# Designs tried in a protein design run: peptides against a protein of PDB entry 4JHK. Part 63

Target 1, 212 residues: chain A of PDB entry 4JHK
Amino acid sequence: EDYKIQSFDLETQKLLKTALKDPGSVDLEKVSSVIVDQSLKDQVFSREAGRICYTIVQAEAKQTNGSVFRRNLLNRLQQEFKAREETRKRSTQEWVCLVSFICNIFDYLKVNNMPMVALVHPVYDCLFRLAQSDALKNEEEVDCLVLQLHRIGDQLEKMNVQLMDELFNLLRDGFLLQEDLSSMGRLLLLEILEFRAGGWKLSDTAQKYYYS

## One batch from the design tools (peptide; made by RFdiffusion4, then SolubleMPNN)

Design b2_p9_8_s3 (from b2_p9_8, 5 letters changed)
Fold by OpenDDE base, seed 1:
Structure b2_p9_8_s3 (fold): chain B 212 residues (1-212), chain A 9 residues (1-9)
Amino acid sequence: as target 1 above (212 residues)
Amino acid sequence: MSWAEIVEA
């Protein structure tokens, strides 16, 4: 199975592979820290790390019925979330990687086949931040916002439709009123508005039109 | 409460 860990050095790859197979034999706090660190630097990894985390969680549950990895992961993730404004100031890339990773964890780490309630507001907070005027003018942030809504928007709405309505009110206002949006940014906002209006679905033709 | 504590509750 491909867990997309090629971006790590060989020693770290071995650590991760061991965690995936035999989590009880490694320092799971260190593993969680490494995953978070890399997710902040590599956008591709940040979008895929949820599957790795899920596998480790399942392996630990099966092996010891424990949740040490999940606890450490969430603790570190919460620390990064709390510092998100400083991260955004330092690096837009790291900021969108953080958002991508949080959304990815929300998508993959389910409890009893349900999203973690603890992550609902943090995810919305990130998306609302991306929907602010100072963020909507940056295509990298708009790309991130739209991507996450495509991936988990329907799940988030089920958790809190009021927040989703408020979020999309901001996006509509940005689309209509913000002067410094790029043509592509405006197009992406229009697309996501249509995407939700269509029940979080879009035809293949429309998809190609907006993302070609 | 921390996220971890909420999840484990």
Scores: peptide ipSAE 0.646, ipTM 0.959, DockQ to the pose 0.875
Fold by OpenDDE base, seed 3:
Structure b2_p9_8_s3 (fold): chain B 212 residues (1-212), chain A 9 residues (1-9)
Amino acid sequence: as target 1 above (212 residues)
Amino acid sequence: MSWAEIVEA
């Protein structure tokens, strides 16, 4: 199995590869920090990071029955989450990377094959923030919102359908009533509304219609 | 409590 870690220098790549196979032989706190740092500046990596993190968690559990990596990862992630509004003000890119990373951790870091309940509300908080009027007029934030809902919307709804209903009420209102949406933003909102309405499934025909 | 603590509980 290949992991996309080409964005790191060779030394860090070696560190990550070792962590994936023999986590006990590396500083897992350092590994977690490196992964979080890169995930906050590289949206492409933020997706891959979820899979990498899960593999490291499983490897450490198997090797030492430990959870040092997961603990450090979640602590750092929570710190970034708490500062999310400041991050958004400083850099839209860093903000959407943060959201993407949190969502990917939710998606991949299963405990006993179940989502981490601790992350449900934080994920919704991020998505609700992206659904506010000031965010919906920003195409980069709309892209992020729609992407995450495509990836984890069905899982997240199973955890709390009431919050999902409330979220999509905001999205419908934004689609119908907000004047300063971009053409692409409006199209993406329409697509995600239809995606959920179809049971979080999209036909090949619909995919071509919206994304070709 | 922290996310980590919740997960470990």
Scores: peptide ipSAE 0.644, ipTM 0.958, DockQ to the pose 0.875
Fold by OpenDDE base, seed 4:
Structure b2_p9_8_s3 (fold): chain B 212 residues (1-212), chain A 9 residues (1-9)
Amino acid sequence: as target 1 above (212 residues)
Amino acid sequence: MSWAEIVEA
């Protein structure tokens, strides 16, 4: 099974592979740190890291009934979340990677096969930040926003439809009223508006129109 | 409360 860890050096890959199969034999704090660090640098990885994390969580639970990895992961993630505005100021790339990672954790790191309630508001906070006027003018942030909504929008709505309505009110306003949106940004906002309106589904024809 | 604490509660 491919966990998308080819971006790491061989030693780190070995560490991660061991964590996936025998978490009790590795330093799980180190593992969590490595995953978070890489997720903040590589958006492709940040979008896939949730699956890795979930697997490690499950492996540790089965092996030792422990939750060391999850605890360290969530603590680090919360620290990064709290510092999100400073991260955004420093690097748009790191900011969108952070959002992607938080959303990916929300998507994969489930408890009793349900999303962690603790992450609902943090995820919405990130998405609302991306929906502000100063963010909507940046294509990289718009890309991130739209990607996350495509991935977890339906799940988020199930957790809090009121917040989703409020979020999309901002997106509609941005689409209609904001003057400094790029053509692509405006197109992406339109697409995501239609995506939700269609029950978080997009026809093959529409998908090709917006992304081909 | 930390995220970790909420999840573990």
Scores: peptide ipSAE 0.643, ipTM 0.958, DockQ to the pose 0.851
Fold by OpenDDE base, seed 2:
Structure b2_p9_8_s3 (fold): chain B 212 residues (1-212), chain A 9 residues (1-9)
Amino acid sequence: as target 1 above (212 residues)
Amino acid sequence: MSWAEIVEA
């Protein structure tokens, strides 16, 4: 199975591969740190890291019945979340990578086949930040927002429909009222509004129209 | 409370 770790050096790739198969033989704190660091730099990896993390969590649980990796991962992730405004100020790319990674962890890292309740509000906080006027004018942030809603919007809504309603009120207002939206940004907002209205589904024709 | 603690509880 390919976990898309080609962006790491060979030594780190070896570390990650070992963590995936024999987590008890590596420093899982280091592994978690490496994954978070790369997720903040690489947009492609940030979208895929959740699957890697889930695999390591499951492997450790089976091997030692431990949760060292998950604990260290969540601790580091929470630290980055707390510093998210500073991250956004420093680098839009790192900010959207952080959001993507948090959402990806929410999507993949299930506990007893359930989403981690602890991540619901943090995820919404990130999405609400992306829905603010200063973020909606940045196409990179709009891309991130819409992408995450496509990926996990239905799951998030099941966890808290009130927050989702509030979020989409902001998106509607942005679509209708914000003057400095790019044409693509406006198109993406319209698409995601229709996506939710259609039960988090779009017809093939509509999908092609918005993403052609 | 940390996210990790919440998940482990």
Scores: peptide ipSAE 0.641, ipTM 0.958, DockQ to the pose 0.877

Design b2_p9_8_s4 (from b2_p9_8, 5 letters changed)
Fold by OpenDDE base, seed 5:
Structure b2_p9_8_s4 (fold): chain B 212 residues (1-212), chain A 9 residues (1-9)
Amino acid sequence: as target 1 above (212 residues)
Amino acid sequence: MSWAEIVES
């Protein structure tokens, strides 16, 4: 399979390619660090990073029955998560990249074809933060929130429907009551409210209305 | 517990 790693220099590309095929021959801590660093700067890459991470995890498990890469990856992610408020204050772009990456790891890094239960509350914590009034007024944060809910909302709801209900109560309140939403932000909130109400899918009519 | 520890438990 082809992985999109052209944004890295040639040496790093070689490192990543080797990790994908022969993880036991490389420094997996360094590999995890490189992937996290790039994912915190490039939201588009973070989705590809999820697939890359899953492949490396599977390759290491098959090769040595080890989990060194996953352990290093999760430790780094948890460090970034703990510092999420500082990251948000420093850069909205880095903050939404962090959220996107955590959500993509949740989406792709399955264990025995199951989501990592350990990531459920951290993911919800990120989404709840995006649903606060000070975040809803920022279109970039609303974009991130809606995008993640489109990607993993159905999976998250299966893990904890109560938290999802609470989250959407905040979103409904934001849509109805918050005065400083942008026009696009308000539109996106309405769309995601309808998306969940429709069983995490949009009708053809709604799809055309919002994305024509 | 760390996320890694929870996943490995």
Scores: peptide ipSAE 0.638, ipTM 0.957, DockQ to the pose 0.864
Fold by OpenDDE base, seed 4:
Structure b2_p9_8_s4 (fold): chain B 212 residues (1-212), chain A 9 residues (1-9)
Amino acid sequence: as target 1 above (212 residues)
Amino acid sequence: MSWAEIVES
């Protein structure tokens, strides 16, 4: 199984591989830090890191019934979340990576086969921030918003439909009323509006129209 | 409350 860790140096790859199989033999705080750091730099990895984290969590639970990795991961993630506005100001790229990673963790790290309730409001907070006028004018942020909603929108709605309704009210307003949206931004917003309206599903024809 | 504490509660 490929966990897409090729972006790390060989020593770090070894660390991660060991964490995946024998988490008790490595510093899980260090492992969590490495994963978060890379997720903030590499958008592709940030969207894939959840699977890695899930595997490590499962391996540790199986080996020691422990949750050291998860605690460290969530603590670091919460710190980054609290500083999200400063991150956005410093680097749009790091900001969208942060959002992508938080959403990916929400998607993959489930407890008793259910999403972590603790992450529901933080995820919505990120998406609402991306739905503000100053963010909607940036294609990178719009792309991030739409990608996350494609990945976890249905799950988020199940957790809180009222917040999802409020979010999409903002998106509809942005699509219809905001003057400085790019053509691509408008297209993406329209697509995601249709995606939700269709029960979080897109026909093959529609998907091809918007993304090919 | 921290996210970690909520998850572990």
Scores: peptide ipSAE 0.639, ipTM 0.957, DockQ to the pose 0.871
Fold by OpenDDE base, seed 2:
Structure b2_p9_8_s4 (fold): chain B 212 residues (1-212), chain A 9 residues (1-9)
Amino acid sequence: as target 1 above (212 residues)
Amino acid sequence: MSWAEIVES
């Protein structure tokens, strides 16, 4: 199974592979830190890191009934979340990577086959931040926002439909009223509005048109 | 409360 860890050096790749198979033999705090660090600077890894994390969590639970990795992961993630405005100021790329990673963790890291309730508001907070006017004018942030909604929007709505309604009110207003949207940004907002209106479903043809 | 603590509770 390919976990897309090619961006790491060989030693780190070995560490991660060992964590996936024998988590008890590695420093899981270090593993969590490495994953978070890479997720903040590599968008490709950030969007895939949830699967890696879930696998490590499951492996540790199975091997030792422990949750050291998950605890350290969530602690570091929460620290980054708390500093998200500073991150956004420093680097739009790191900011969208952070959002992508948080959303990816929400998507993959299930507890008893359920989303972690603790992440619902943090995820919405990130999406609401991306839906503000100063963010909607940045195509990179719009890309991130729309991508996350495509991935986890249906799950988030099930957790809190009121927040989703409020979020999409902002997106509608942005689409209709914001003057400094790029053409692509406006197109993406329209698409995601239609996506939700269609029950979080889009035809294969439409999906290819927007995201090929 | 930390996210980790919430999940573990």
Scores: peptide ipSAE 0.627, ipTM 0.956, DockQ to the pose 0.878
Fold by OpenDDE base, seed 3:
Structure b2_p9_8_s4 (fold): chain B 212 residues (1-212), chain A 9 residues (1-9)
Amino acid sequence: as target 1 above (212 residues)
Amino acid sequence: MSWAEIVES
């Protein structure tokens, strides 16, 4: 199985591979730190890290009935979340990587096959921030927003439909009223509005129209 | 309450 860790040096790749198969033989605090650090600077990895994290969590639980990795991961993630506005000011790329990572963790790191309730509000907070006027004018932030809604929108709505309604009210207003949206940004907002309206599903014809 | 603590509760 390919866990998309080619961006790491060989030593770190070995560390991660070992963590995936034999978590008890490595420093799981270090592993969590490495994963978070890379997720904040690598857009590709930030979208794949959830699957890696889930595998490590399951492996540790099975091997030692421990949760050291998950605890350290969530603690670091919460720290980054608290500093999200400063991160956004410093680097748009790091900000969208952070959002992508949080959403990816929400998507993959299930507890008893259920979403972690602790992440519901943090995820919405990130998406609401991306839905503000100052963010909607940035294509990189719009891309991130739409991508996350495609991936976890249906799950997130099940957790809190009221917040989802409020979020999409902002997106509709942005689509209709904001003048400094790029053509692509406007197209993406329209698509995601239609995506939700269609029950979080996109027809083959619509997909071809928007993404061909 | 930390996220980790919530998940572990």
Scores: peptide ipSAE 0.640, ipTM 0.957, DockQ to the pose 0.855

## One batch from the design tools (peptide; made by RFdiffusion4, then SolubleMPNN)

Design b2_p10_3_s1 (from b2_p10_3, 4 letters changed)
Fold by OpenDDE base, seed 4:
Structure b2_p10_3_s1 (fold): chain B 212 residues (1-212), chain A 10 residues (1-10)
Amino acid sequence: as target 1 above (212 residues)
Amino acid sequence: MTWAEIAEAE
């Protein structure tokens, strides 16, 4: 299977390709670091990164029954998570990239075909932060919030419906009560409210209405 | 526990 790693230099591409096929022959700490670093810079890459990470995890498990890559990945991710408020203050773009990456790891890095329980609360914490009033007035943060809920909302709800209800209470309040929402932000919040209400599905007509 | 430790316990 092909992976979108063209944004890396040739040496790094070789490293990643080798990790995908023969993880025992490379420095998996370095591999995880490279993936995290790029994911924190490029939100588009974060989805591909999730798929890459899952493949490496599976390859290492099959090869040595080890989990070195996953351990390094999660440790780095947790460090970034702990510093999330500082990251947000420094750069909104880096903050939304961090959230996107955590959500995509949640989406792809399955254990026995199930989401990792370890990531449930961290993901919710990120989404709740995006649902605060100071974040809802920022269109880039609203975009991120809505995008992640489109991608993993149904899975995340299955892990903890109570937290999802609480999250959407905040979103509803933001939609109805917050005065400084942009027109696009308000539209996106309405769309995601409808999306969940419809069982995490939208008709093609509705999709075009909100995103055309 | 760290995320990694929790994951390893799953």
Scores: peptide ipSAE 0.712, ipTM 0.967, DockQ to the pose 0.849
Fold by OpenDDE base, seed 2:
Structure b2_p10_3_s1 (fold): chain B 212 residues (1-212), chain A 10 residues (1-10)
Amino acid sequence: as target 1 above (212 residues)
Amino acid sequence: MTWAEIAEAE
C-alpha cells in the first residue's frame, strides 16, 4: 500500500512505516510532529496525510487500545490552527496546506464511523477565512477553498447546515460582487455554487467544462 | 477544552 511518504528521508520513512504497522514500538509524538510538519510544506502530502493518520489511529487502537497518536496529532493541529493567521501572513502555501490537512483529517479520522465533532467548527473557520474578500482575490486560496468543499462539503453540511448556508452566502456574494477575482477564481466559485445546488455532485461533462 | 479532549469524549 502506498502512503505517499516519498518526500521523507529514508529514516523517517521507516519510522512512519513502523508506526503504521507497529505503533507501540515508536515515539508517536514524534510521528505526529513529523506528519504535521510535512503537511505544512507539501501540498500533495497534506491532502493525503489523513489516510496515514487514520491508519495509525486504528493500528494503535487495535494494538494497545491507546490513543496517544491521535492526542498528539490533534494537540499539534490545534496549535497550528490557533496560529493560522500568522501562518497565512508568512506563507500562503503553508496556510492552504494547513487547511487542506485539517480538512483531510476531518475526512479520514472518523470516530465510530462519524466525522469528529471536535473538528466541525475549526474546519468551517478555515473555510470562512478563505471566503473573505482578501482571500478570494488569491487564486491559490480559492483553489484550496473549492477543493475542500468538493471533498468534504457534503459531510460538513450534514454536521451543520446553517454554517454551510452562511458560507455559501459569502461565496455567492464574492462571485457577484468581488471586483478583483481572477477569471479562474470566478469560474471556480460559480462551479462550486452549482455543485452544492446540485446536491454536491456534477456531471463529468460539467466538471470538465469548469476545470479544462 | 482541547480538540483531543473533545475527541476522547466522543
Scores: peptide ipSAE 0.713, ipTM 0.968, DockQ to the pose 0.902
Fold by OpenDDE base, seed 3:
Structure b2_p10_3_s1 (fold): chain B 212 residues (1-212), chain A 10 residues (1-10)
Amino acid sequence: as target 1 above (212 residues)
Amino acid sequence: MTWAEIAEAE
């Protein structure tokens, strides 16, 4: 089983592997800190870290019926979320990593097979920020926005269809009215508009067309 | 409430 931890040094990889199988034998606060830190630096990892976190959460619950890892993870994530505007000003890359990680946690850290209600508004807040005019002109932010909507859009809509409608109103306006969109950005917005219109489904042929 | 507290209440 591949947990996508190749970006860590060998010592940290060992720590994470141990946490995945025997969370009671490691410092779970340290584990959560390492995962958050790397997720803010590496977008590839931030997109996949949710699965790692879910596995650790499940392992700890089974082993000790504890939630130390999840508590530390969510507390740190909330701190980063609160500082998101400063992060965006400092580094677009770190900002999109943060959004990717929050969305990935939303996707994987389910309680009783349901998304955590606590994360619904924070996720929408991030996506609405990416849908603002100053963000839509930045291809890196558009890439992030479209990627997250592909991954969790259907789940988010089920949690709050009104917010999703409002979000897509902004995206339609951006697609139609914003003059400083790049050609690629405009293409990505069109694709995601069609994706939702099609019930959050897209044929493989259509997907290859838009992302070729 | 913190995210962690809300999650624990779910």
Scores: peptide ipSAE 0.716, ipTM 0.968, DockQ to the pose 0.875
Fold by OpenDDE base, seed 5:
Structure b2_p10_3_s1 (fold): chain B 212 residues (1-212), chain A 10 residues (1-10)
Amino acid sequence: as target 1 above (212 residues)
Amino acid sequence: MTWAEIAEAE
C-alpha cells in the first residue's frame, strides 16, 4: 500500500516504512512520537496517520503479539488531551488538529472491528468543548466539529446515544439562541442537525445547498 | 487509568 509520508525527511520516511513492515526492528516510541508531532501540525495528515497507526498496530500484533506502539501512541495522545485547554489558548489551529487526530485514531484504530471503548469519552469531551459558546463563535472550531461528526458521528452514537443527544441539544441551542455565530457557522450547525436527523445521511439536494 | 491501560483491558 502507498502511504502519504512525503512531508517527512528521507530518514524519517525510511523509519516509517520499516515500522509498517517490520515494527520489531525500529524504536516504536520514536515512531509514535513522529506521527503525533506531524498530526498536530497538519489536519489533513491526521487522517492518513490514523491509517498508518492501524497498520503498525496490526503488524506488531502479528509479529510479536505486542502492543508497544499503541501504548506509546495512546500515552502521548492522552498527554496532549490533558493539556487541550492550554493548546486551544495558544493556537486554534493546533487545537483543531488535536481533535481531528483523536477522532481519526478513534475511526481507524479498531479492535476486533470495533471502536476502542477507551476513546469514547475523550472524543465526546473534545466535541462538547467545541460545542461551547466560546468555541461556536469561531468558524475554524465549528468546521472541525462538523467535520468530525460527519466522519464518526454514527459510530459515536452507537457507543453512547445519551451523550450524543446531549451534544446535539447544545448544538440546537447554539443554532437558535447564540447571537454571535457567523452566518457560515450557523449554516453548518443547521446542516449537521439535519444530517443526524436524517440518520447520518444527507440528501443530494441538501449536499448541493450547503457545499456547492 | 491511562487510555493505554483501558485499551489493553478490552
Scores: peptide ipSAE 0.717, ipTM 0.968, DockQ to the pose 0.817

Design b2_p10_3_s2 (from b2_p10_3, 4 letters changed)
Fold by OpenDDE base, seed 2:
Structure b2_p10_3_s2 (fold): chain B 212 residues (1-212), chain A 10 residues (1-10)
Amino acid sequence: as target 1 above (212 residues)
Amino acid sequence: MTWAEIVESE
């Protein structure tokens, strides 16, 4: 399978490939650190890293019944989450990468085939931050928000419908009342409102309309 | 409690 690791140097690619197949033979703390670092830099990787992480978690569980990788990954992720406002201030790109990565981990890294309860509020916190007025005026943040809701909105709602209602109240208000939204941002908000209203589904025709 | 600890308890 293609795990989208071409952005790494060859040595690191080898490390990751080994982690995927034989996690017991590598430093899993180092592997987790490398994945998080790259996820903050590369938007494509941040959206794909969850699959890599889940594969490593599964491989380690099968090989040693261990969870060293997951522990180190979540510890580092929590550190980045705690510093999210600093990250946003420093780089919008890194901030949206962080959100994408957290959401991607939520999507892929299941525990007993269920979403990690520990990540529910952190994910909502990120999405609520993207739904604030100062973020909605930034198209890059709106893109991120809408993308994540398309990817994990249905799962996240099942974990906490109340928070999802509150989030979409903000999005509706942003769509209707915020004057400094870009045309595309406003269009994306409308689309995601319709997406949820339709049970987290959008017709192919509508999908093409909004995303060309 | 850390995220890791919470997940390990799930």
Scores: peptide ipSAE 0.723, ipTM 0.969, DockQ to the pose 0.911
Fold by OpenDDE base, seed 5:
Structure b2_p10_3_s2 (fold): chain B 212 residues (1-212), chain A 10 residues (1-10)
Amino acid sequence: as target 1 above (212 residues)
Amino acid sequence: MTWAEIVESE
């Protein structure tokens, strides 16, 4: 099984592999910090780290009935979330990695086979921030917004349809009224509007139009 | 209340 940890040095890879198989034998606070740090600077990893985290959580629960890793992970993630505006100001790349990682954790790290209710509002807060006028003019942020909605939009809507309606009202207004949207940004907004309208699905013809 | 505490209460 490939956990996509090739971007780490060999010693850190060993640490992560051990955490995946025998979490009780490693410092799980350190493991969580390493995963968060890499997720903030590596977009590919930030999109895939949720699966790694889920595996570690399950392994620890099975081994010791503990939740040390999840607790440390969520504490660090909450710290990064609280500082999200400063992160965005410093680096758009780090900001979109943060959003991607939070959404990825929401997607993969379920409790009793359900999304963590605690993350619903934080995820929406991130998406609403990406839907503001100053963010919609940045293609990197639009890419991130649309990607996350493709991945977890249906799950989020089930958790709070009112917030989803409000979010898409902003996206509609951005598509129709914002003057400084790029051509690609406008196209992506149209695509995601159609995606939700189609029940979070796209026809084969629509997919070809937007992505071929 | 921290996210971790909220999740542990779920």
Scores: peptide ipSAE 0.724, ipTM 0.969, DockQ to the pose 0.905
Fold by OpenDDE base, seed 3:
Structure b2_p10_3_s2 (fold): chain B 212 residues (1-212), chain A 10 residues (1-10)
Amino acid sequence: as target 1 above (212 residues)
Amino acid sequence: MTWAEIVESE
């Protein structure tokens, strides 16, 4: 299986590969730090890093019944979440990477095959921030918002349907009422509104239409 | 409490 770690240098790749197979033989705090750092810089990696993290978590649990990696990962993630507004002000790119990574962790890191309840509100907080008027006018933020809802919207709704209803009220208002939305942003909002209305399912043909 | 602590309690 390819874990898409080609963006790292060879030494770091070796570290990650070892963590995936033999987590007890590496510094798992360092591993978590490397993954978070790269996820904040590379959106492609941030949206895929959850799978890597899940594998490491499972490997450590099986090997030592430990959770050192998960603990360090979540602690660092919580720190970044706390500073999210400063991150957004500094760099839109880093902000959307952060959101993407948090959502990806929510998607992949399961506890007893269930989403981590601890991340439900933080994820919604990020999505609500992206749904504010000052964010909806930025195509990069709209792209991120719509992408995450495509990936984890159905899971989030199952955890809290009331928050999802509130979120989509904002998105509908943005689509209909916000004047400074870009044409692409408006198209993406329309697509995600239809996506949820269709039970979080769209045909491949429909998806290609909106993302062509 | 921290996210990590909450998750460990789940």
Scores: peptide ipSAE 0.725, ipTM 0.969, DockQ to the pose 0.908
Fold by OpenDDE base, seed 4:
Structure b2_p10_3_s2 (fold): chain B 212 residues (1-212), chain A 10 residues (1-10)
Amino acid sequence: as target 1 above (212 residues)
Amino acid sequence: MTWAEIVESE
């Protein structure tokens, strides 16, 4: 498996590889912090970090029946979530990376093969923030919003359809009423509206139209 | 509760 950890230095790569195979032999708090830190800086990594975290969680469960990594990961993630507005003001890039990472954790880290209920509202909070007028005018934030909805929208809706309805009301209003949307942003909003309306699926032709 | 605590209760 390729866990996309090439963005780390060699020492950290070794740490992560060890965590993946023998989590009991490393400082799992440090591992979780490193993963979160890098997820905030590297969007490619933040989009894949969920898979890495899942593997570590499974390895630790198998090895010691423990959950130290998950606990530390979620604690750090919650800290970043609480500071999300400050992060957004400081760096749009870090903000969308944070959202992407949280969504990927939601997608990959299951409890009893189900999404973590604890993350449902935090994920929606992030998506609602991206759906506000001041965020919709930023194409980077729109890209993030639409990408996450493509990846986990169906799962999120199953957890809370009312919140999803409310979210998409905002997206519809943004599409129709907000004048400072970019052309691509408007196109992406239209696409995601159609995506959900079609049962969270898109034809290959439509996919090319909106994303090529 | 923290996210971690909530998850551990699931």
Scores: peptide ipSAE 0.723, ipTM 0.969, DockQ to the pose 0.907

